# Designs tried in a protein design run: peptides against a protein of PDB entry 6B4J. Part 198

Target 1, 315 residues: chain A of PDB entry 6B4J
Amino acid sequence: DITMQWYQQLQDASMQCVLTFEGLTNSKDSQAKKIKMDLQKAATIPVSQISTIAGSKLKEIFDKIHSLLSGKPVQSGGRSVSVTLNPQGLDFVQYKLAEKFVKQGEEEVASHHEAAFPIAVVASGIWELHPRVGDLILAHLHKKCPYSVPFYPTFKEGMALEDYQRMLGYQVKDSKVEQQDNFLKRMSGMIRLYAAIIQLRWPYGNRQEIHPHGLNHGWRWLAQILNMEPLSDVTATLLFDFLEVCGNALMKQYQVQFWKMLILIKEDYFPRIEAITSSGQMGSFIRLKQFLEKCLQHKDIPVPKGFLTSSFWRS

## One batch from the design tools (peptide; made by RFdiffusion4, then SolubleMPNN)

Design b1_p25_2_s1 (from b1_p25_2, 9 letters changed)
Fold by OpenDDE base, seed 4:
Structure b1_p25_2_s1 (fold): chain B 315 residues (1-315), chain A 25 residues (1-25)
Amino acid sequence: as target 1 above (315 residues)
Amino acid sequence: EPPEPTEYSEDELIGLDTTKYPLPK
């Protein structure tokens, strides 16, 4: 289908990117190793510094990332670093930056849901200026969280169980699969980050331009999820995560059509989730239920906690 | 069954009986 073709194209582009900078990553030369480490730090440290503290600091981080991607020298670890230090420097930085954004979804947002918004607005703004970074964000996101596409990886004949578990997004270390709670926590973080990216625009960019990966992809994601068989615990968890983060934005954008979608979720899709929900998995189901009931009762979807306000940008 | 994803148009949600489910104004 078109969705799987898109998924594969992004994965292929990501793989080709890795091949383009293989000379830098596999170099035994001491200078090349130093450059690699400097570029990796320059790409990833600013992303790790993203916080909800001040809009001014977020702007500084954005400007630093943009400068690096633009071939300008930036200060990192007390050194001047530029992608021009190596022919593969730009490709490497774009890849590592994109990887780091997704990793912040997987780790930081997973633990602190409000962190989705400052990370997402930087990611969105960088994506507007550097489309290749956006494609690589999607590639990394899709690989770690196939539910962000969405699709469910299938077990193929002759596949090792561990490889299938990894395709599903599980971490497998020393032949031990991660616990379901940890898996869902990581998936939640990535879905929340994605849901934030598709609705946020960098406030200092050209807002007249179309969002490079906007709310239409949120509509698409919901439509695709609703046309898939629910997965035990996963669907209820991620559907809640998605709606909590971008439901207000989707409501504002699509109005009555989005309310139709919510009614469809509650009346037609929710029973299908219930049918596969065990007694031990009722937590995610109940949470989604309560959210939907509250939204429909109030005829409103709340602005998510951590949404960036005008006061944040003045700080 | 829910319609195909392509039937969930941004402009029109096909397949939902809106007479059965009152929509917010």
Scores: peptide ipSAE 0.023, ipTM 0.642, DockQ to the pose 0.037
Fold by OpenDDE base, seed 3:
Structure b1_p25_2_s1 (fold): chain B 315 residues (1-315), chain A 25 residues (1-25)
Amino acid sequence: as target 1 above (315 residues)
Amino acid sequence: EPPEPTEYSEDELIGLDTTKYPLPK
């Protein structure tokens, strides 16, 4: 399976990255520990400061992250921090930054869907300048949300049930699996973030270059989903999340071809979702149904709520 | 790069009967 090969390649690259900075992470030296903590804060705090408030503040955050990744000193926690403080500093920062972007999908976007856009535009812009960060974003995203690949993890003989649940993206703590609603909420946040990343370009970069992971990956994602058997509740939920966030962009990019895709979803794939939907899972199903019907009826997919406008960038 | 899907490419949706399902104008 080519999709699984791609998934594995990204996971292997991520694991190799972890191995490259293991000397920094496992060091018992007090100075190395201090550097690690400073670098971790410098990588993650700016991402946590991303908000929908002002475009100018978003630019400041972007510039700080880019400066850090470029080997320039940045102020973090009242100290000057640079990736040059340790030979493994850059790899560590790239990994932790990518991890933090995905975590913002999992947490912030999950709770506030509109937050996807400011996070995604920074992530996209950083990815354009730092491709390795993008690969690591995908690796973290795919590991936490296999549905972002997409694939459905299978139970293997001899696997512990908890390990299988974790592979599916569930959090398992003290032998208790995460509730389905919380699971879907986190998955939704990550899918929404991904759907935002693939359509957004940093407005202050070289826009003449091709998006490093653009809308063609959105098309790929949809096509792959349609070539898979639906998963109960999950497919209906995440397909809605994806289409709500990037459906307008896909419509604008692919025009008639996207409408063919949407019709295929509504008429050929949606009945397969219905067939596996229990009475207790009708909420996600109905939401997807209403969305598809509305889009087809109006011949339009609305711009998602929270989409960044020119007024945002002037603030 | 991620693999392109073979059944539903950007240029063609294999298996979609557009006569059965009219496209929005």
Scores: peptide ipSAE 0.025, ipTM 0.673, DockQ to the pose 0.033
Fold by OpenDDE base, seed 5:
Structure b1_p25_2_s1 (fold): chain B 315 residues (1-315), chain A 25 residues (1-25)
Amino acid sequence: as target 1 above (315 residues)
Amino acid sequence: EPPEPTEYSEDELIGLDTTKYPLPK
């Protein structure tokens, strides 16, 4: 399977990255520990400061992240910090930055869906300038949300139940698996972030270049989902999340072909979802149904709430 | 069996009967 090969390649690259900076992370030296903490803060704090408030502030955050990745000193926690402080500093920062973007999907976007857009546009712009950060974003995303690949992890003989639950994307703490609603909320946030990344371009970059991970990956994602058996509650939830965030962009890009896809979803795939939907899972099912019916009836897919406008960039 | 993901190309959606499923105008 080509999709699984791609998944594995990204995971391998991520693992190799971790091994590369292991000397920095495992050092007992006080100076190395200080550098590690400073680099970690410099990589992650700017991402946590991303908000829907002003485009000018978003540009400052972007410029700071880009400067850090470019080997320039940046101010973090009242100190000058640079990836040049340690030979493994760049790899560590790229990994932690990518991890933090995905974590913002998992936490911030999960709770505030509109936050997907400012986070995604920064992630997309950084990915354009720093492809390795993009690959690491995918690796982190795929590991936390296999449905973003998409694939459905299978239980293997001899596997512990907790390990299988973790492979499915569940958090397991003290032998307790997270509740289904919390799991779906986190998965929704990550899918929404991904759906925003693939459609957004940083407005101050070279827009003549091809998007490093554009809407063609949205088409691929939908195609792959439709070629898989639906999962109870999961498929209906994440398909809605994806279409709500990037359906308008896919419609504009692929026109009639996307409408064919939407009809196929409604008429052929949706009954398969219905067949596996229990009475307790009807909420996600009904929400997807209403969305599809509304889009087909109106012959339009609305621009998602929180989509960045020209007024945002002038603020 | 569901078609392979590659059959849902950007240029053509294979397997959809457009006579059965009329496209939005």
Scores: peptide ipSAE 0.029, ipTM 0.687, DockQ to the pose 0.035; fails the geometry check
Fold by OpenDDE base, seed 1:
Structure b1_p25_2_s1 (fold): chain B 315 residues (1-315), chain A 25 residues (1-25)
Amino acid sequence: as target 1 above (315 residues)
Amino acid sequence: EPPEPTEYSEDELIGLDTTKYPLPK
């Protein structure tokens, strides 16, 4: 199908990117190793410094990332670092930067949902200026969270159980699979980050340009989810996460059509979720139910907690 | 059964029963 073709195209592009910088990553040369470490730090440290504290600090981080991607020297770890230090430097930095954005969804947003917004607005702004970074963000996101595509990986004959679990997005260490709560927490963080990216624009860019991966992808994601069989616990959890983060934006964009979508979820899709929900998983189902009932009753979807206001950008 | 993907277009949601919940004006 078209969705799986798109998924595979992004994965292929990501794999090709890895091959282009393999010389840098596998080098035994001491100088190449030093350059690799410096470039990796320059790409990832600014992303880890993203916070909800001040818009001015967020702009500094953005400018530093953009400068690095533009071939300009940046200060990192007390050294001047540039992607021009190695022929594979740009490809490596783009890949590692994209990987780090997704990792912040998986770790930081998973633990602090409000962190989605400052991370997402930087990611969106960088994507606008550097489309290849955006494609690599999608590739990393899709690989770690197939539900962001969305699709459900299938078990194939002869596949090891651990490999199937990894395809589903579980971490498997020392033949121990990740606990369901930790798995869902990580998936939630990545979905929340994605839901924030598709609605946010960097305020200091050319706002007249079309968003490189905008709210139309949010509509597509919902439509695709509703046309799939629900997964136990997963569907209720991630559908809630998505709607809590971008439901207000989708409501504003699609108006009456989005309300029809919410009614469809409540009336037609909920019974299918309920039918596969065990007593131990009822918490996620009830949370989604209460959210939708509240939105339909009040005829409003609240602005998500942590949404960046005009006052944030003046700080 | 879930509606067909074509029923979830950005411009049209065909066949949805909106009688249970009044749509916002």
Scores: peptide ipSAE 0.021, ipTM 0.621, DockQ to the pose 0.036

Design b1_p25_2_s2 (from b1_p25_2, 9 letters changed)
Fold by OpenDDE base, seed 3:
Structure b1_p25_2_s2 (fold): chain B 315 residues (1-315), chain A 25 residues (1-25)
Amino acid sequence: as target 1 above (315 residues)
Amino acid sequence: EPPPPTSYSEEELVGRDLTPYPLPE
């Protein structure tokens, strides 16, 4: 399975990255600990500052992240911070930055869907300049949300239930599994972020280059989903999230072929979702139904709310 | 009648020509 090989390669790369900066993370030296914390803050704080307020502020954040990844000193917490402060500094920052982007999907986008676009455009732009950050974004995303691959983790003999729950993307704390609504909310945020990344290009970059992880991956994702048995509540939720965010872009890119796929979703796949939908899960089902019916009826998929316009970039 | 999408491998379905399926009206 090519998809599973790709998944495993990304996880292996992520694991190797962690091993490369283990010296920095495990150091008992006071200076090394300080450097680690400074680098972690420098990598993560700019991402947390991403907002829908002004394009100029977004550019400042992008430039700061890019400068840090380029080995230039940046101001963080009132101090000058550089990845050159430690031989493992760059690997550590790339890992933590990628982790933070995914975390913003999991938290910020989950709560405020419109936040997907400014976060995604920065992530896409950074990915274009720093491919390793992109691979690490995928690795973190795939680990937290296997449905972004997509695949369904399987229970193996001898596996602890909690470990299986974590593999499925659930948070398990103090032997308590996350509630389904919170789980789906987090998964939704990550899928929405991913759907935004694959369609957005940083406007100040070299737009003549091919997107490092573009809409073809959106087509792949849909194709793979259609080849899988639906999961109760999960499939209806995430398929809606994905189509709401990137359906317009996919429609523009693939035109007639995308409409054929949408019809297949409505006619062939949706009944399979219905068959596994319980009365308590009707909300997600109905939402997907209404979305599909509206899109097919109007022969259009709306531009998602929060999509960045030219006016945003002039702000 | 074209086979259902689940009958295709990922490789076959990715970027597949979906001409056997009707267009929206």
Scores: peptide ipSAE 0.040, ipTM 0.650, DockQ to the pose 0.036; fails the geometry check
Fold by OpenDDE base, seed 4:
Structure b1_p25_2_s2 (fold): chain B 315 residues (1-315), chain A 25 residues (1-25)
Amino acid sequence: as target 1 above (315 residues)
Amino acid sequence: EPPPPTSYSEEELVGRDLTPYPLPE
């Protein structure tokens, strides 16, 4: 399976990255610990500062991240920080930056769906300039949300139930599994972030180049989802999240073909979702239904709320 | 009738011509 091979390759690259900077992360030296913490803050704080407030501020954040990844010194926590402070600094920063982008999907976007767009446009722009960060974003995303691949992790013989639950994307703490609503909320945030990344280009980059991970991956994702058996509550939730965020972009890109896909979803796949939906899970199902019906009725997929406009970039 | 999407591999469905499926009116 080419999808699983791709998944595994990204996970292997991510693991190799961790091994590469292990000396920095496991160092008992006080200076190395300080450098690690400074680099971690320099990589993650700018991402946490991403907001919908002003395009100029977003540009500043982007420039800071890009500068850091380019080996230039940046100000962080009142200190000058550079990846050159340690031979493993660049790998560490790339990993932590990518991890932080995914965490913003998991946390910020999960709670505030509109936050997907400013985070995604920065992530996309950084990915364009730093492909390794993009690969690591995918690796982190895939690990936390296997549905972003998409695939369903399988229970292996001898596997602990908790480990299987974690593979499915659940948080398990003190032998207690995360509640389904919280799980779906986090998965939704990550899918929404991904759906935003694949459609957005950094406006100050070379837009003549091909998107490093563009809408063709959106088509791929839909294709793979439709070829999979639906999961109770999960499929209806994430399919809605994905289509709400990138449906307009997919419509513009693939036009008639996307409409045919949408009809196929409504007429062929949606009944399969219905068949596995319990009375207690009707919320996600109804939401997807209403979205599909509305889009088909109006012959339009709305631009998602929070989509960045020209006015945002002029602020 | 067009075959269901599950009848195709991921690769076949990616970029597949969906001509057999109806268009929105």
Scores: peptide ipSAE 0.023, ipTM 0.625, DockQ to the pose 0.037; fails the geometry check
Fold by OpenDDE base, seed 1:
Structure b1_p25_2_s2 (fold): chain B 315 residues (1-315), chain A 25 residues (1-25)
Amino acid sequence: as target 1 above (315 residues)
Amino acid sequence: EPPPPTSYSEEELVGRDLTPYPLPE
């Protein structure tokens, strides 16, 4: 399966990255520990500062991240920090930066859906300049949200239930599995972030170049989802999240072909979702149904709330 | 008639003409 091969390749690259900077992460040396902490803060704090407030502030954050990845010194916590402070510094920063982008999907976007767009446009712009960061974003995303690939992890004989639950993306703490609503919120945030990344380009980059991971991956994702059996509550939730965020962009890109895809979802795939939907999960199903019916009726997919406008970039 | 798109592989479905399905009115 080509999708599973791609998944495994990205996971292998991520694991190799971790091995490359293991010396920095496992060091008992006080200086190395300080460097590690400084690099971790320099990589992650700018991402946490991303907001919808002003385009100028977003540019400052982007420039800081790009400078750090380019080997330039940046100010972090009142200190000058550079990836050149340790031979493994660049690999560590790339990994931690990518991890932080995915965490913002998991946490910030999960709670505030509109936050997907400013985070995604920075991630897309950084990916364009630093392809390895993009691959690591995918690796982190795929590991936390296998539905972003998409694939369904399989339970194997002798596997602990908790380990299987973790593979599915659930958090398990003190032998207690995460509540379904919290799980779905986190998955939703990550899918929404992904759906935003594939459609957004950093406005100050070379727009003549092809998007490193563009809308063609959105079409691929939908195609793969439709070729899979739906999962109870999960499929209806994430399909809605994806279409709400990138449906307008996919409509503009693929036009008539995308409308045919929406008809396929409504006519052929919906009954399969309904058949596995319990009374307690009807909310997610109804939400998806209403969205599709509205889009088909109006012959339009709305621009998502929080989409970045030209006025944002002038602020 | 061609099989429905859900019967195709990922590669076959990506960019495929879905002519057997109606367009929105």
Scores: peptide ipSAE 0.017, ipTM 0.508, DockQ to the pose 0.037; fails the geometry check
Fold by OpenDDE base, seed 2:
Structure b1_p25_2_s2 (fold): chain B 315 residues (1-315), chain A 25 residues (1-25)
Amino acid sequence: as target 1 above (315 residues)
Amino acid sequence: EPPPPTSYSEEELVGRDLTPYPLPE
């Protein structure tokens, strides 16, 4: 399976990255610990500062992240920080930056769907300039949300139930699995972030270049989802999240082909979702239904709420 | 009728005509 090979390659690359900076992370030296903490803050704080307030502020954040990844000193916590402070500094920063982008999907976007767009445009722009960060974003995303690949982890003989639940993306703490609503909320945030990344380009980059992970991956994701049996509540939720965020972009890009896909979803796949939907899960199902019906009736998919406009970039 | 989407490979679905269904009128 090509998809599973791709998944595994990204996970392997991520694991190798962790091994490369193990010396920095495991160091007992006080200076190394300080450098690690400074680098971690420098990598993560700018991402947490991403907001929908002003395009100019977003550009400043982007420039800071790019400068850090380029080996330039940046100001963080009142100190000058550079990846050159340690031989493993760049690998560490790339990993932590990628992890933080995915975490913003999991937490910020999950709670505030509109936050997907400013986070995604920065992530896309950084990915364009730093492909390794993009690969690590995918690796972190895929590990936390296997539905972003998409694939469904299988229970293996001898596996602990908790480990299987974690593979499915659930958080398990003190032998308690998270509630389904919280799980779906986190998965939704990550899918929405992904759907935003694949359609957005950093406006101050070389826009003539091909998107490093563009809308063709959106088409692939839909195709793969349709080739999978639906999961109760999960499929209806995430399919809606994906289409709400990137459906307009897919429609504009693929035109007739996208409408054929949407009809296929409604006519062939949606009944399969219905068949596995319990009375307690009707919320996600109804939301997807209404979205599909509205889109087909109007022959249009609306621009998602929070989509970055030209006025945002002038602010 | 076109075969169900699960009968297609990912490669077959990507960028291809998925169904002869007309566009929504």
Scores: peptide ipSAE 0.026, ipTM 0.587, DockQ to the pose 0.037; fails the geometry check

